Peptides against a protein of PDB entry 4AID. Designs and how they scored, part 53

Target 1, 242 residues: chain A of PDB entry 4AID
Amino acid sequence: FDIKRKTIEWGGKTLVLETGRIARQADGAVLATMGETVVLATAVFAKSQKPGQDFFPLTVNYQEKTFAAGKIPGGFFKREGRPSEKETLVSRLIDRPIRPLFVKGFKNEVQVVVTVLQHDLENDPDILGMVAASAALCLSGAPFMGPIGAARVGWVDGAYVLNPTLDEMKESKMDLVVAGTADAVMMVESEIQELSEEIVLGGVNFAHQQMQAVIDAIIDLAEHAAKEPFAFEPEDTDAIKA

## One batch from the design tools (peptide; made by RFdiffusion4, then SolubleMPNN)

Design b2_p13_3_s2 (from b2_p13_3, 6 letters changed)
Fold by OpenDDE base, seed 5:
Parts: structure tokens; C-alpha cells; sequence
Structure b2_p13_3_s2 (fold): chain B 242 residues (1-242), chain A 13 residues (1-13)
């Protein structure tokens, strides 16, 4: 077993990114931990394009399996087969920032799966899932121009709070999820209560600044643990306009 | 924010 681990302090919590223990059959696999919340992200990509593939076939699937529900208040036995509203929303939150970062013309099938293994009832697995998915893609060798970082920003007692707990979020006037690269904001999702545009924009900037440590941690993990980059030559799309 | 160590946990033979 070659297990590589990166640990950082992030927003007053320990973030751990680990690879090499679980899901070795994936192109990339990352076990991410924050508090007692644990997610497994896997990235798998096809080594060839399907004949007649006309769009980029990226699938992102975030799953909160019922085995984590032993601690979740109101854990109805999720009947097998339909994602919850939360699982659907978080799958989109992960998809949105990563989709534009694939090399143009890459049309091989890509599957990202994020599975919640444990939930501490303090740290929401969505941000952790975004970070883990980014890391898994960077390790995979897929032509992904990441990493992305992600952060949630709250507004509690007149201040920005990085990745507020579920209890702090009840007092927050802002639920701001941001994802981005080192250089760019790729996605913003916001729920706000009576806040100025200035505070919201300041929250985006705060999130982007705070996610840099996560980006750096993913890069450092990838330098040690990434697979060789998949040799992808984009077809010269200029030849079809003659 | 402090970036702490990469622990390469050695291969269990």
C-alpha cells in the first residue's frame, strides 16, 4: 500500500486528503476528512471516445448512503433508486465548476462519484465532496485543468465565517458556496437574507482567498500521487470548417 | 493557514 496523505488546517478544522488506501481501481480516488465527516471521491475516465460521441459525457454523482444515516436525524430508509434533492443539488455544485476545466474537444466518458461515508452533523459533506472530487480528478491523469477549491461562507454576527457548522448556519444570514481555480471563480451559489451586494461580493472574494490553501494542498498531493497525464491530442477542429 | 506535512505512510509489505 502506497498511502499518501495531505493534512492542512482550514477554517479552524483539520482537512485530510488521502489516496492509495481505497478504490484503487479508479483512475483517481481520494478519501477526504473534515472533523468526523468523511467522503470518498472517485474519478474514472474512458481511454477512448465512443464512436459518434458529440458532447462531453461527464457524469457527477454525489451520494449520501443510508449507512451514514445512523446519525442523521430524520434518516428515512432511502429506497434504492432516486437521488434526494440534496444529492441532486450537490452533484450539480460539483459538476458546474469542473465541467469547463476539461480540455476542449475531450469527449471520453468521465464519471465522478462522491460517496459520504460518515457525517458528524457539524460539517456538511458537500464542500468536502467538491474538494475531494477536484483532488480525485487531479490524481486521475484526465485532461482536467484543475484543481478547483471550494468554500462555504456564512455571515454570522457581522463577520464572514469559513465553512460554518450546520448549527452556525442556522444563525447565518448567508449561505454562499464558491468554487474556483487559483486564478478564477468558476461557480457561485448563494442564499442570502437581507444582505448588501457589497457583503456578498466580499464573501466571494473571501471564499476565493480561503480556498487557495485547499488548491495548494491538492497540487502538493498530486505532485506525489498523480498518475501520468493521459496523452490527449485534441483534434484540430479547424479542419471541419473547410 | 498552515500547510502541514505530507506523510508518505510507508508501504505495508
Amino acid sequence: as target 1 above (242 residues)
Amino acid sequence: MKIESIDVVAALK
Scores: peptide ipSAE 0.018, ipTM 0.485, DockQ to the pose 0.017
Fold by OpenDDE base, seed 2:
Structure b2_p13_3_s2 (fold): chain B 242 residues (1-242), chain A 13 residues (1-13)
Amino acid sequence: as target 1 above (242 residues)
Amino acid sequence: MKIESIDVVAALK
């Protein structure tokens, strides 16, 4: 079996994207590491549409497993079964930018699962989870028009900071999460303290610029490790609205 | 087991 790995330096940290060792039963699977934070993203998609499926059945599930909970801030013994508020929010952060990038008319079931395997208390698994999910989808052969990149931007001492640590975030006047493609911003989530619109817009631009290295890394990994694209031809549903 | 590592050092300035 072949293990493919892409390594980049990103915001002064090593980002590693690995495939081919873990979760081979998935259509796509990526082990992503930044610092000592480790996530496993898996993408699985049905090869047919369910009869009577009216909507795109995408499920995104971000999970912080109990064995990682000892390294998760506020991680009391997680009750098995219900997503925490954080897991629900991060699942949405991953869902929001990827959902629009599926080919129109694709209504096969898609399941993206992001599992936090390790947390270093410095690097939040959310950004890493977004990147890993994007990579897993690009490897899967699903009709996904990614990759997406993601970045968190802080504002510390009058400068933008890419993916601030949890400690640097305490001094940050901005928590700006951006996800996008090479060409477009797909999602912005922001918490801002007393900053000008110019600084915030500059933060979005900074994030989008900084995520290009991640997008390129996912593309390069996919060129070496992606499955053959699933043969999906959207039925020309525009012809039925005449 | 074949491991292919593709390292890109993008120095973000």
Scores: peptide ipSAE 0.018, ipTM 0.490, DockQ to the pose 0.026
Fold by OpenDDE base, seed 3:
Structure b2_p13_3_s2 (fold): chain B 242 residues (1-242), chain A 13 residues (1-13)
Amino acid sequence: as target 1 above (242 residues)
Amino acid sequence: MKIESIDVVAALK
């Protein structure tokens, strides 16, 4: 087993990104850990386009399995076959920043699956799931122009807090989720309680600065463990419309 | 309580 691991300190917590142990049949697979919260991200892509495919067929599925749900507040009885409201929301949070970063004209099927394996009741698996999905795509060889980083920002006692715990979030006047590349913000999702636009914009900047360490950690992991890039030449479809 | 969903590609300077 060729196991590669990157470990960083991030927001006063240890972030671990690991590949090579689990889901080796995927194009990319990353086990990500923060505290005792553990997620598995897998990326799989088709090596050919389906005949008549006219849109990019990206599917993102975030899921909290029943064995992890025993530690999740409100984890009562997932009926097999329908995502919860939380799973639907987090699947969109992961989809939104990654979808624009695929090479234009790539229309092969891509499936990203993020599975919560463990929850510590302190660290929300959504941010960890975004980071793990980014890392799994960077390892896969898919034509993905990542990595993305992600961060949650709280506003507690008049200061920004990186990835507040679920208990710290009860006292937070801001729930700000940001995802971006090294150079750009790709997505902002915010719930705000009577804060100025200046504080919110400062939170976006703070998130983008703090996610650079995660972006660098994904790059370092990819340098040691990425598959060869998939040979994709976009058909020059602009030449057919002239 | 304000909820905003923004999908913007903005370079932070």
Scores: peptide ipSAE 0.035, ipTM 0.711, DockQ to the pose 0.060
Fold by OpenDDE base, seed 1:
Formats: sequence, structure tokens, C-alpha cells
Structure b2_p13_3_s2 (fold): chain B 242 residues (1-242), chain A 13 residues (1-13)
Amino acid sequence: as target 1 above (242 residues)
Amino acid sequence: MKIESIDVVAALK
């Protein structure tokens, strides 16, 4: 097995990005670990466009499987087939920042699947899922202009906290999720309790600074393990308006 | 509690 691994220290935790062991049938596949939380991201894309396809058919599916939820109270009641509210929200958190980064005119079907394999009850799989999805797309050869990074920022005892634990989040006055590229913020999702705009903007900047180490780690992994880029030339639709 | 959902296509200058 040609296994490539990148390991970084990130917010006082070890982040591991691994490819080549699992899901080799996907175009890109990344096993991501932070603490004892483990996610598998897979990216698959069609090698042709469907005739008459008028929109970009991107599907993102985040799943917390019941076997990973063996420690989560209430995980026994997830009937197979309908996403939970959390799974639906996290699927959108992954979709929002990645969708704009595909090459304009690319309308081949793309499927991103993030599966939680293990949950430590400290590290939320959502941020790890965003990072893993970004890495899987960068490895796939799809015309994706990533990577994205992602971070959660808390506000605890008058300070920013990168990727607070679920216990630290109970004391946090901010739940700020940011995703972006090296150069841009692509998405912000925030829940705030009586904080100034200055603290919130500072949180966005803090998140964007802290995600650079993740972006660099994905780039380094892609340099060593990415597939050849899919040859895609958009039809010159501007030439038909003369 | 304020919930703000923003798709920021802004370069951090």
C-alpha cells in the first residue's frame, strides 16, 4: 500500500491526514484524525457531463454512523436513510465553501461523502470533516481550486480558543465556524452571546490565520499523493454571444 | 443569541 501521511500540531492537538489505505476506489480519499475523533472523506466525480446538464451537480453528505456514536446518548434511534439535523447542517457547512471553488463551467457530477468512524466526545467531527473533504478533493484530480481550511473559534475567559472541546464550548460566548482559502474567507457561521463586532471580526481573522497550517498540510499531502488533474476545458460560451 | 450565516467571498486584505 502506498500510504501518505501528513501530521501537524494544530491548536494543541495532533491532526493527521492519511491517504492510500482506505476507499481506493474513490477519486480522492482521506482518513483524518484529531484526538480520538476519526473521519473518512471520499470524493468521486464523473468523467463526463450529462447531456443538457444546466447546473453543477455537487452533492455533499456528512454522516455520523451509529457505530461511531456508541458513546453518544441517543445514537440508537437514527433510523437508516434520513440525515439528522446535525448531519444536514454539517453537509451544508462543507458544501458552502467548496462549491464556488470548482472551475466555472464544470458540470460533471461530484459526490463528497464524509463518514464519522470514531468520536472521542471532545473533538467535534464537523471541522475535521471540512478539512478531510478539502483534502479528498485536492487529491481527486477534480478541477477544484482549493484547498480550503476550516476552524471553530470559541471565546472563553476573554480569549479566543481554537477548536474548543465540547466541554469548553459550554463556557464559550461564541461558536464561530470559518472556512477559507489561503487568500480568502469563503464562509462564516456564527452563534454569539453579547459580544462586540470587534471580537467577532477578530475571531474570523484568528480562524483564518490558524487554518493556514491546515491548508499547507493539505498542499503538502497533495504534492505527494494527488492524482493527475482531470483534463477539463470549459466550452467557450462567451464566443456564442457574438 | 445572534445567528449570522454569511457566505463571504471577500479576500482578507
Scores: peptide ipSAE 0.038, ipTM 0.718, DockQ to the pose 0.060

Design b2_p13_3_s3 (from b2_p13_3, 5 letters changed)
Fold by OpenDDE base, seed 4:
Structure b2_p13_3_s3 (fold): chain B 242 residues (1-242), chain A 13 residues (1-13)
Amino acid sequence: as target 1 above (242 residues)
Amino acid sequence: MKIESIDVKAALK
C-alpha cells in the first residue's frame, strides 16, 4: 500500500488525513481522523457525460453507519434505508460549498460519500466529513477547484472556540459552520443565541483564518497523492446560455 | 432550529 498521511495540529487537536490504505477503487479516498472520530470520504466521477445530461449530477451522501451507532448519540438503528435528518443536513453542508467549485460545463456524474467509521463523542464528524470530502475530491483528478476547508466556531466564555467538543457546545452561544477556499468563504450555516452581528462576522473571519491550515494540509497531501487531472474541456455551447 | 444560510458573497462586500 502506498499510504500518504498528513498530520497537523488544528484547534488543539490532531487532524490526520490519510490516503492509500482503503477504498483504493475510488477516484479519491481519504481517511480523516480528529481525536477518535474517524470518517472515510470517497469521491467517484464518471469519465463521460450521459447523453442528454442538462445539469451537473453531483450527489453527496453523508452516512453514519450502524457499526458506529454504538458510539453515536441518538444513533438509532436505521431500519429504513432513508438518511436521518442529521445525515440529510450534513450531506447538504458538504454539497453547498463544493458544488460551485466544479468547472462550469462539467456534467459527468460525481458521487461523494462520507462514512462515519468511529465517533469519539467529542468531535462531531460533520466538519471532519467536510474536510475529508474536500481532500478526496482534490485527490480524485475531478475538475474540482478546491480544496475547501471547514470549521465549526463556538462562542464560549466570551471567546471564539475552533471546533468545540460536543460538551463545549452545550456552553456555546454560537454554532457556526463555515466552509471556504483559501480566498473565499463559500458557505455559512449558523445557530446563534443572542449574539451581535459583529461577533458572528468575527466568527466567520476566525473560521476562515483557522481553516487555512487544513487547506494547506490538503494541498500537501494532494501534491504527494493526487491522481492526474482528468482532461476536461467544456464545450463552447454552454457559454451561450447567459 | 432556524438555520439561516447567509450567502457570504453578499455579506463580505
Scores: peptide ipSAE 0.009, ipTM 0.551, DockQ to the pose 0.072; fails the geometry check
Fold by OpenDDE base, seed 3:
Structure b2_p13_3_s3 (fold): chain B 242 residues (1-242), chain A 13 residues (1-13)
Amino acid sequence: as target 1 above (242 residues)
Amino acid sequence: MKIESIDVKAALK
């Protein structure tokens, strides 16, 4: 088997994106590591549309598995079968920026699953999960106009901090999660304490600049490891208006 | 098993 790996320095941490070792039955699969936090993202898509499918059936499922229990802040004994509030929120954070990037008219079922395999108690797996999901989609051959990058920005001691640790976040006046393409910001989520709009907008710009290295890393991984693009021709809905 | 590592630091030089 062939393992492709991309390694970058990102915010003073090593980000590793790896494919080809695990989940090879998926259309795309990426093992992503930042510090000692490890996630597996898988992307699977149907090769045909279901009869009568009216909407794009994308599902995103972020999961923090119980074998990481004891290294997850707030990880009480997860009752098997329901996502936690965190898992639900992170699933939405991944879904929101990727959903609009699928080719218009594509209505084949797409499933993205992000599984936290390890947590270091410093690096939150949410940002890593967003990056891994983006990479897995880019490898899959699905008609996805990614990659997206993602970043968390803190405001600590009067400065922007890229992907603050869980301890640095206790001192942060901002929790700003940004996702975007090379060219555009696609999603912003923020919790802010007594900061000016100028500082927040500066944080969005900082995030978008800092995620370019991740976008480039995903592109480079995809150039070497992506499957052939799925042959999808959107039905010319404009041919019925002529 | 073939491992191809792509280091960005090598590509930016």
Scores: peptide ipSAE 0.000, ipTM 0.368, DockQ to the pose 0.022
Fold by OpenDDE base, seed 5:
Structure b2_p13_3_s3 (fold): chain B 242 residues (1-242), chain A 13 residues (1-13)
Amino acid sequence: as target 1 above (242 residues)
Amino acid sequence: MKIESIDVKAALK
């Protein structure tokens, strides 16, 4: 076992990104921890395109397993087989920013799975899941032009709060989720209560600034732990128009 | 089992 770990302080919480302990059969696998919330992200990609594949077959699956449900509020036995509304939403939150960052013409199957292993009831696994998925893709060798960072921004007592706790979020006038690269915002999702556009835009900028530490942490982990890049040459699509 | 902990305490000053 070669275990590589990156630890940073982020928004007053310890973020840990770990690889090499679990899910070693995946192309990339990251165990991410923030507080006592723990997620496992795995990235797997096919080494060839399926015959007749006409679209990019990216699947993102975020799942909060019933094993964590001993602490999850409303932990009704999720009947095996249907994602919750939250799981569906978070799967899309992860998908949206990563999908555009794959090299054009790459049509090999890619599967990203984020599994919540533990929930502390303070730190929502969604942001952690986005970060972990980004890290797992960067480690995988897939032709992914990441990393992405992610952040949640609250507005509490007239200030921006990075990754507010679930309790702080009850008092927040903003639930702003941002994902981006070092250079660009890729995704914004927001629920807002009577805030100006200026405050919201300021929140996006704050999120993008605060996620740089996460991006840098993923890069540092990848420099040490990434697999060799998959040799992908995009077919010259200009040759079909002649 | 080699554990390489890259503890970069980025002191947010």
Scores: peptide ipSAE 0.006, ipTM 0.409, DockQ to the pose 0.023
Fold by OpenDDE base, seed 2:
Structure b2_p13_3_s3 (fold): chain B 242 residues (1-242), chain A 13 residues (1-13)
Amino acid sequence: as target 1 above (242 residues)
Amino acid sequence: MKIESIDVKAALK
């Protein structure tokens, strides 16, 4: 097996992106670690479009497996079957920024699955899941115009904090999740308490700046481990508007 | 099994 690993320091924590050890049957697979929080992202895409497919069939599924539930705040033994509210929300947080980055006209089925394997009670697996999903897509050969980065920003003691711990978040006046490319913010989700718009906008900028190291780490991993790009030429849909 | 580790110290300034 060829195992490729990228390690960076990010917000005072070690972020590790690993591929080639597990889930090799996927088109892309990344094991991402921050602290003791561990996620597996897998990307799988169909090599053909289904007959009559009219929309882009992207499915994103974030899941926290029962073995991780003992380390998830409020995680009672999840019965297999229905996504929790958290799993549904995080699946959307991952979906929102990646969906628009697929090549227009690509209507092959894409499945992104992010599985929380371990939770440390400090590092929320949502941000890590976003990063891992981005990396898995970049490795897959799917026509995905990523990577995306992601960051959570807190506001603690009059300063921005990158990826605050769950305990630091209790003191934070801001829960700001940002995802973006190198060039653009693709998604913002924010909960704020008595903060100026200036501070919130500054938080978005801070997040976008801080996620560049993650974007660069995904690119570097992809340069060493990506599959050959899937040969997809979008039908020139501009020729049909004539 | 080949393991390639790429350690980049991104100095968060």
Scores: peptide ipSAE 0.007, ipTM 0.421, DockQ to the pose 0.025

Design b2_p13_3_s4 (from b2_p13_3, 6 letters changed)
Fold by OpenDDE base, seed 1:
Structure b2_p13_3_s4 (fold): chain B 242 residues (1-242), chain A 13 residues (1-13)
Amino acid sequence: as target 1 above (242 residues)
Amino acid sequence: MKIESIDVRAALR
């Protein structure tokens, strides 16, 4: 096994991105760690388009249930079944910024799976899952124009807090999730309590600045461990509708 | 098993 690992300090925590140990059958696979929270992201894409495929078939599945139930204190074995509200929300948070970054005309099936393997009860696996999914796609060879970064921003004691702990979030007047590229914000999701628009916009800018270190870490990992780019040429019919 | 660790913690100082 050839294991590539990128380690950065991010918001006063160690972020580790690792590839080459687990899920080697995927096109891309990243084990991401922050604190004692651990996620596995896998990206798989079809090498051909289905006949008559008219939309881009991207599926994103974030899951906490199967591996973390023995590693999350108090994790009831929820029966194999419908995603939780959180799993549905986080799957959408990953999908939204990723979907626009695929090359226009690419209609091969893409599956992104994020599995929470461990949870420390301090670091929420959602942001870590967004980062890991971005990294797994950049490693896959899929025609994905990432990476994206992601960050959560809190507002505690009149200051921005990057990726607040679950305990710090109880005192936060803001739950702001941002995802973006190096150049652009792609997604904002926010819950706010009696804050000015100026503070919220400042939080978006803070998130976008703070995620650059993560974007750079994904790029550096991809330079060392990415598969060869999948040769994709869109058929001329999708170029004429610009 | 080869492990290659790329630690940038020193470069962000």
Scores: peptide ipSAE 0.006, ipTM 0.394, DockQ to the pose 0.023
Fold by OpenDDE base, seed 5:
Structure b2_p13_3_s4 (fold): chain B 242 residues (1-242), chain A 13 residues (1-13)
Amino acid sequence: as target 1 above (242 residues)
Amino acid sequence: MKIESIDVRAALR
């Protein structure tokens, strides 16, 4: 096994991005750890477009369905069949910032799957899942113009808190999720309790600054472990309009 | 099994 690992300190927690141990059959696969929360992100893309494919067929699937019946509150065997509301929301949180970063005209199927393997009950897997999905795409060779970083920002005792714990979030007046590239904010999602727009905008800027360390960590991992870029030439759609 | 750990302690000082 060729295992590449990047470790950074991020918001007072150790973030680990690892590739080469698990899901080696995927185009990209990243095991991401923060605290004792562990996620596996996999990226798979088709090497050809389907005949008659009119839209970019990106599917993002976040799953908290752990077979570990012992440590997740509410880990009763939820019947196979529908994603939870949380799984649906987090799948969209991952989809939104990554979708616009694919090369225009790329219409090969892309599947991103994020699976929560472990949950520490302190670190929410959603941010970790966003980071892991970004890393898996950057490793895949897909024509993805990432990485993205992601961060959650709380507002506790009149200060910004990077990736607050689930317990700190109970005291937070803000749940602000931001995703972006090195240069741009791509997505903001927020739940806010009576805070000024200035504090919220400051939170977006804080998130974007704090995610740079994650972006850099993904780049460094990709430099050492990425597959060769998939040779994609966009069809010159201007030649069909003449 | 080659494990390359790149421990870049970015000292956020």
Scores: peptide ipSAE 0.006, ipTM 0.398, DockQ to the pose 0.023
Fold by OpenDDE base, seed 2:
Structure b2_p13_3_s4 (fold): chain B 242 residues (1-242), chain A 13 residues (1-13)
Amino acid sequence: as target 1 above (242 residues)
Amino acid sequence: MKIESIDVRAALR
């Protein structure tokens, strides 16, 4: 097995990004670990467009599997076939920042699947899932102009906290999820309790600064483990309007 | 509690 691993310290926790051990049939696959929370992200893309495909067919599925239910709160038998509210929300959080980063005109089917393998009850798998999905896409050879980073920012005792634990979040006046590239913020999702706009904007900037280490870690992993870029030539869409 | 969803791409156009 050609296993590539990147390890960084991030917000006082060890983040590990690993590829080459599992899901080798995917175009990209990343096992990401923070604390004892573990996710597997896989990216698969079609090598051709379907006839008559008029939109970009990106599907993102975040899943918390029941075999991890010994450590996942509320892991009561999810009826097979419908995502939970959390799974639906996190799938959207991953989709929103990545969708625009695909090369314009690319209409091949893309499937991103994030599976929670373990939960430590401290580190939420959502941020880790966003990071892992970004990394899996960067490894895949898909025409994806990533990486994205992601961060959660709390406001605890008058300070910004990077990726607060689930317990620290109970004391937080802010739940701010940010995703972005090295150069740009792509998505902000926020729940705020009686904070100034200045503190919130400062939180977005803090998140964007703190995610750079993750972006750099994904780039370093991709330099060592990415597949050859898929040869995609966008059809000259200006020729269809003439 | 205010929930804001900002698609920053919509704000930069």
Scores: peptide ipSAE 0.010, ipTM 0.535, DockQ to the pose 0.067
Fold by OpenDDE base, seed 3:
Structure b2_p13_3_s4 (fold): chain B 242 residues (1-242), chain A 13 residues (1-13)
Amino acid sequence: as target 1 above (242 residues)
Amino acid sequence: MKIESIDVRAALR
């Protein structure tokens, strides 16, 4: 098996990105680990557009499977068949920053699935899921102009904290999720308690700075493991306006 | 609490 792995230290935790072990039938597949939290991201894209397709058909599905040990907060007996509120929110957090990075005119179906495989009760799988989805897309050969990085920023004891634990987040006055490319912030989502705009903007900048190491790690993994880019020529829509 | 989604695409214009 040609297994490629990138390991970095990130916010005092080991981040591992691995490809080539699982989900080989996907266009891209990444096992991502931070602490003892583990996610599988898969990216699959259609090699042709459906006749009459007028919009970009991207679907993102984040799933927290209930493990038999009851170790997922809010994970008591999910009815098979509907995403939880959390899964719906995290699916949107992943979708929002990646959607605008697809090449304009690409209307082939794209499916991103992020599955939580392990949860350590310290590291929330959402940030890890965003990173893994970005990596899986970069490996896939889809016309995706990533990678994105992602980070959560807390405000604890008058300082920014990168990817606070679930316990540190109880003391945090900020839950700031940022996603971006190397050059740009693409998405900000925030819950804030009594903080100035200056502190929040500083948190966005801190997140964007701290995610660069993750972006670089995805690039390094992609250089060694990406599929050949899918040959996509956008139909010259300028020829229909004449 | 209100999640304020700042669409950075709107704030950078």
Scores: peptide ipSAE 0.009, ipTM 0.541, DockQ to the pose 0.069

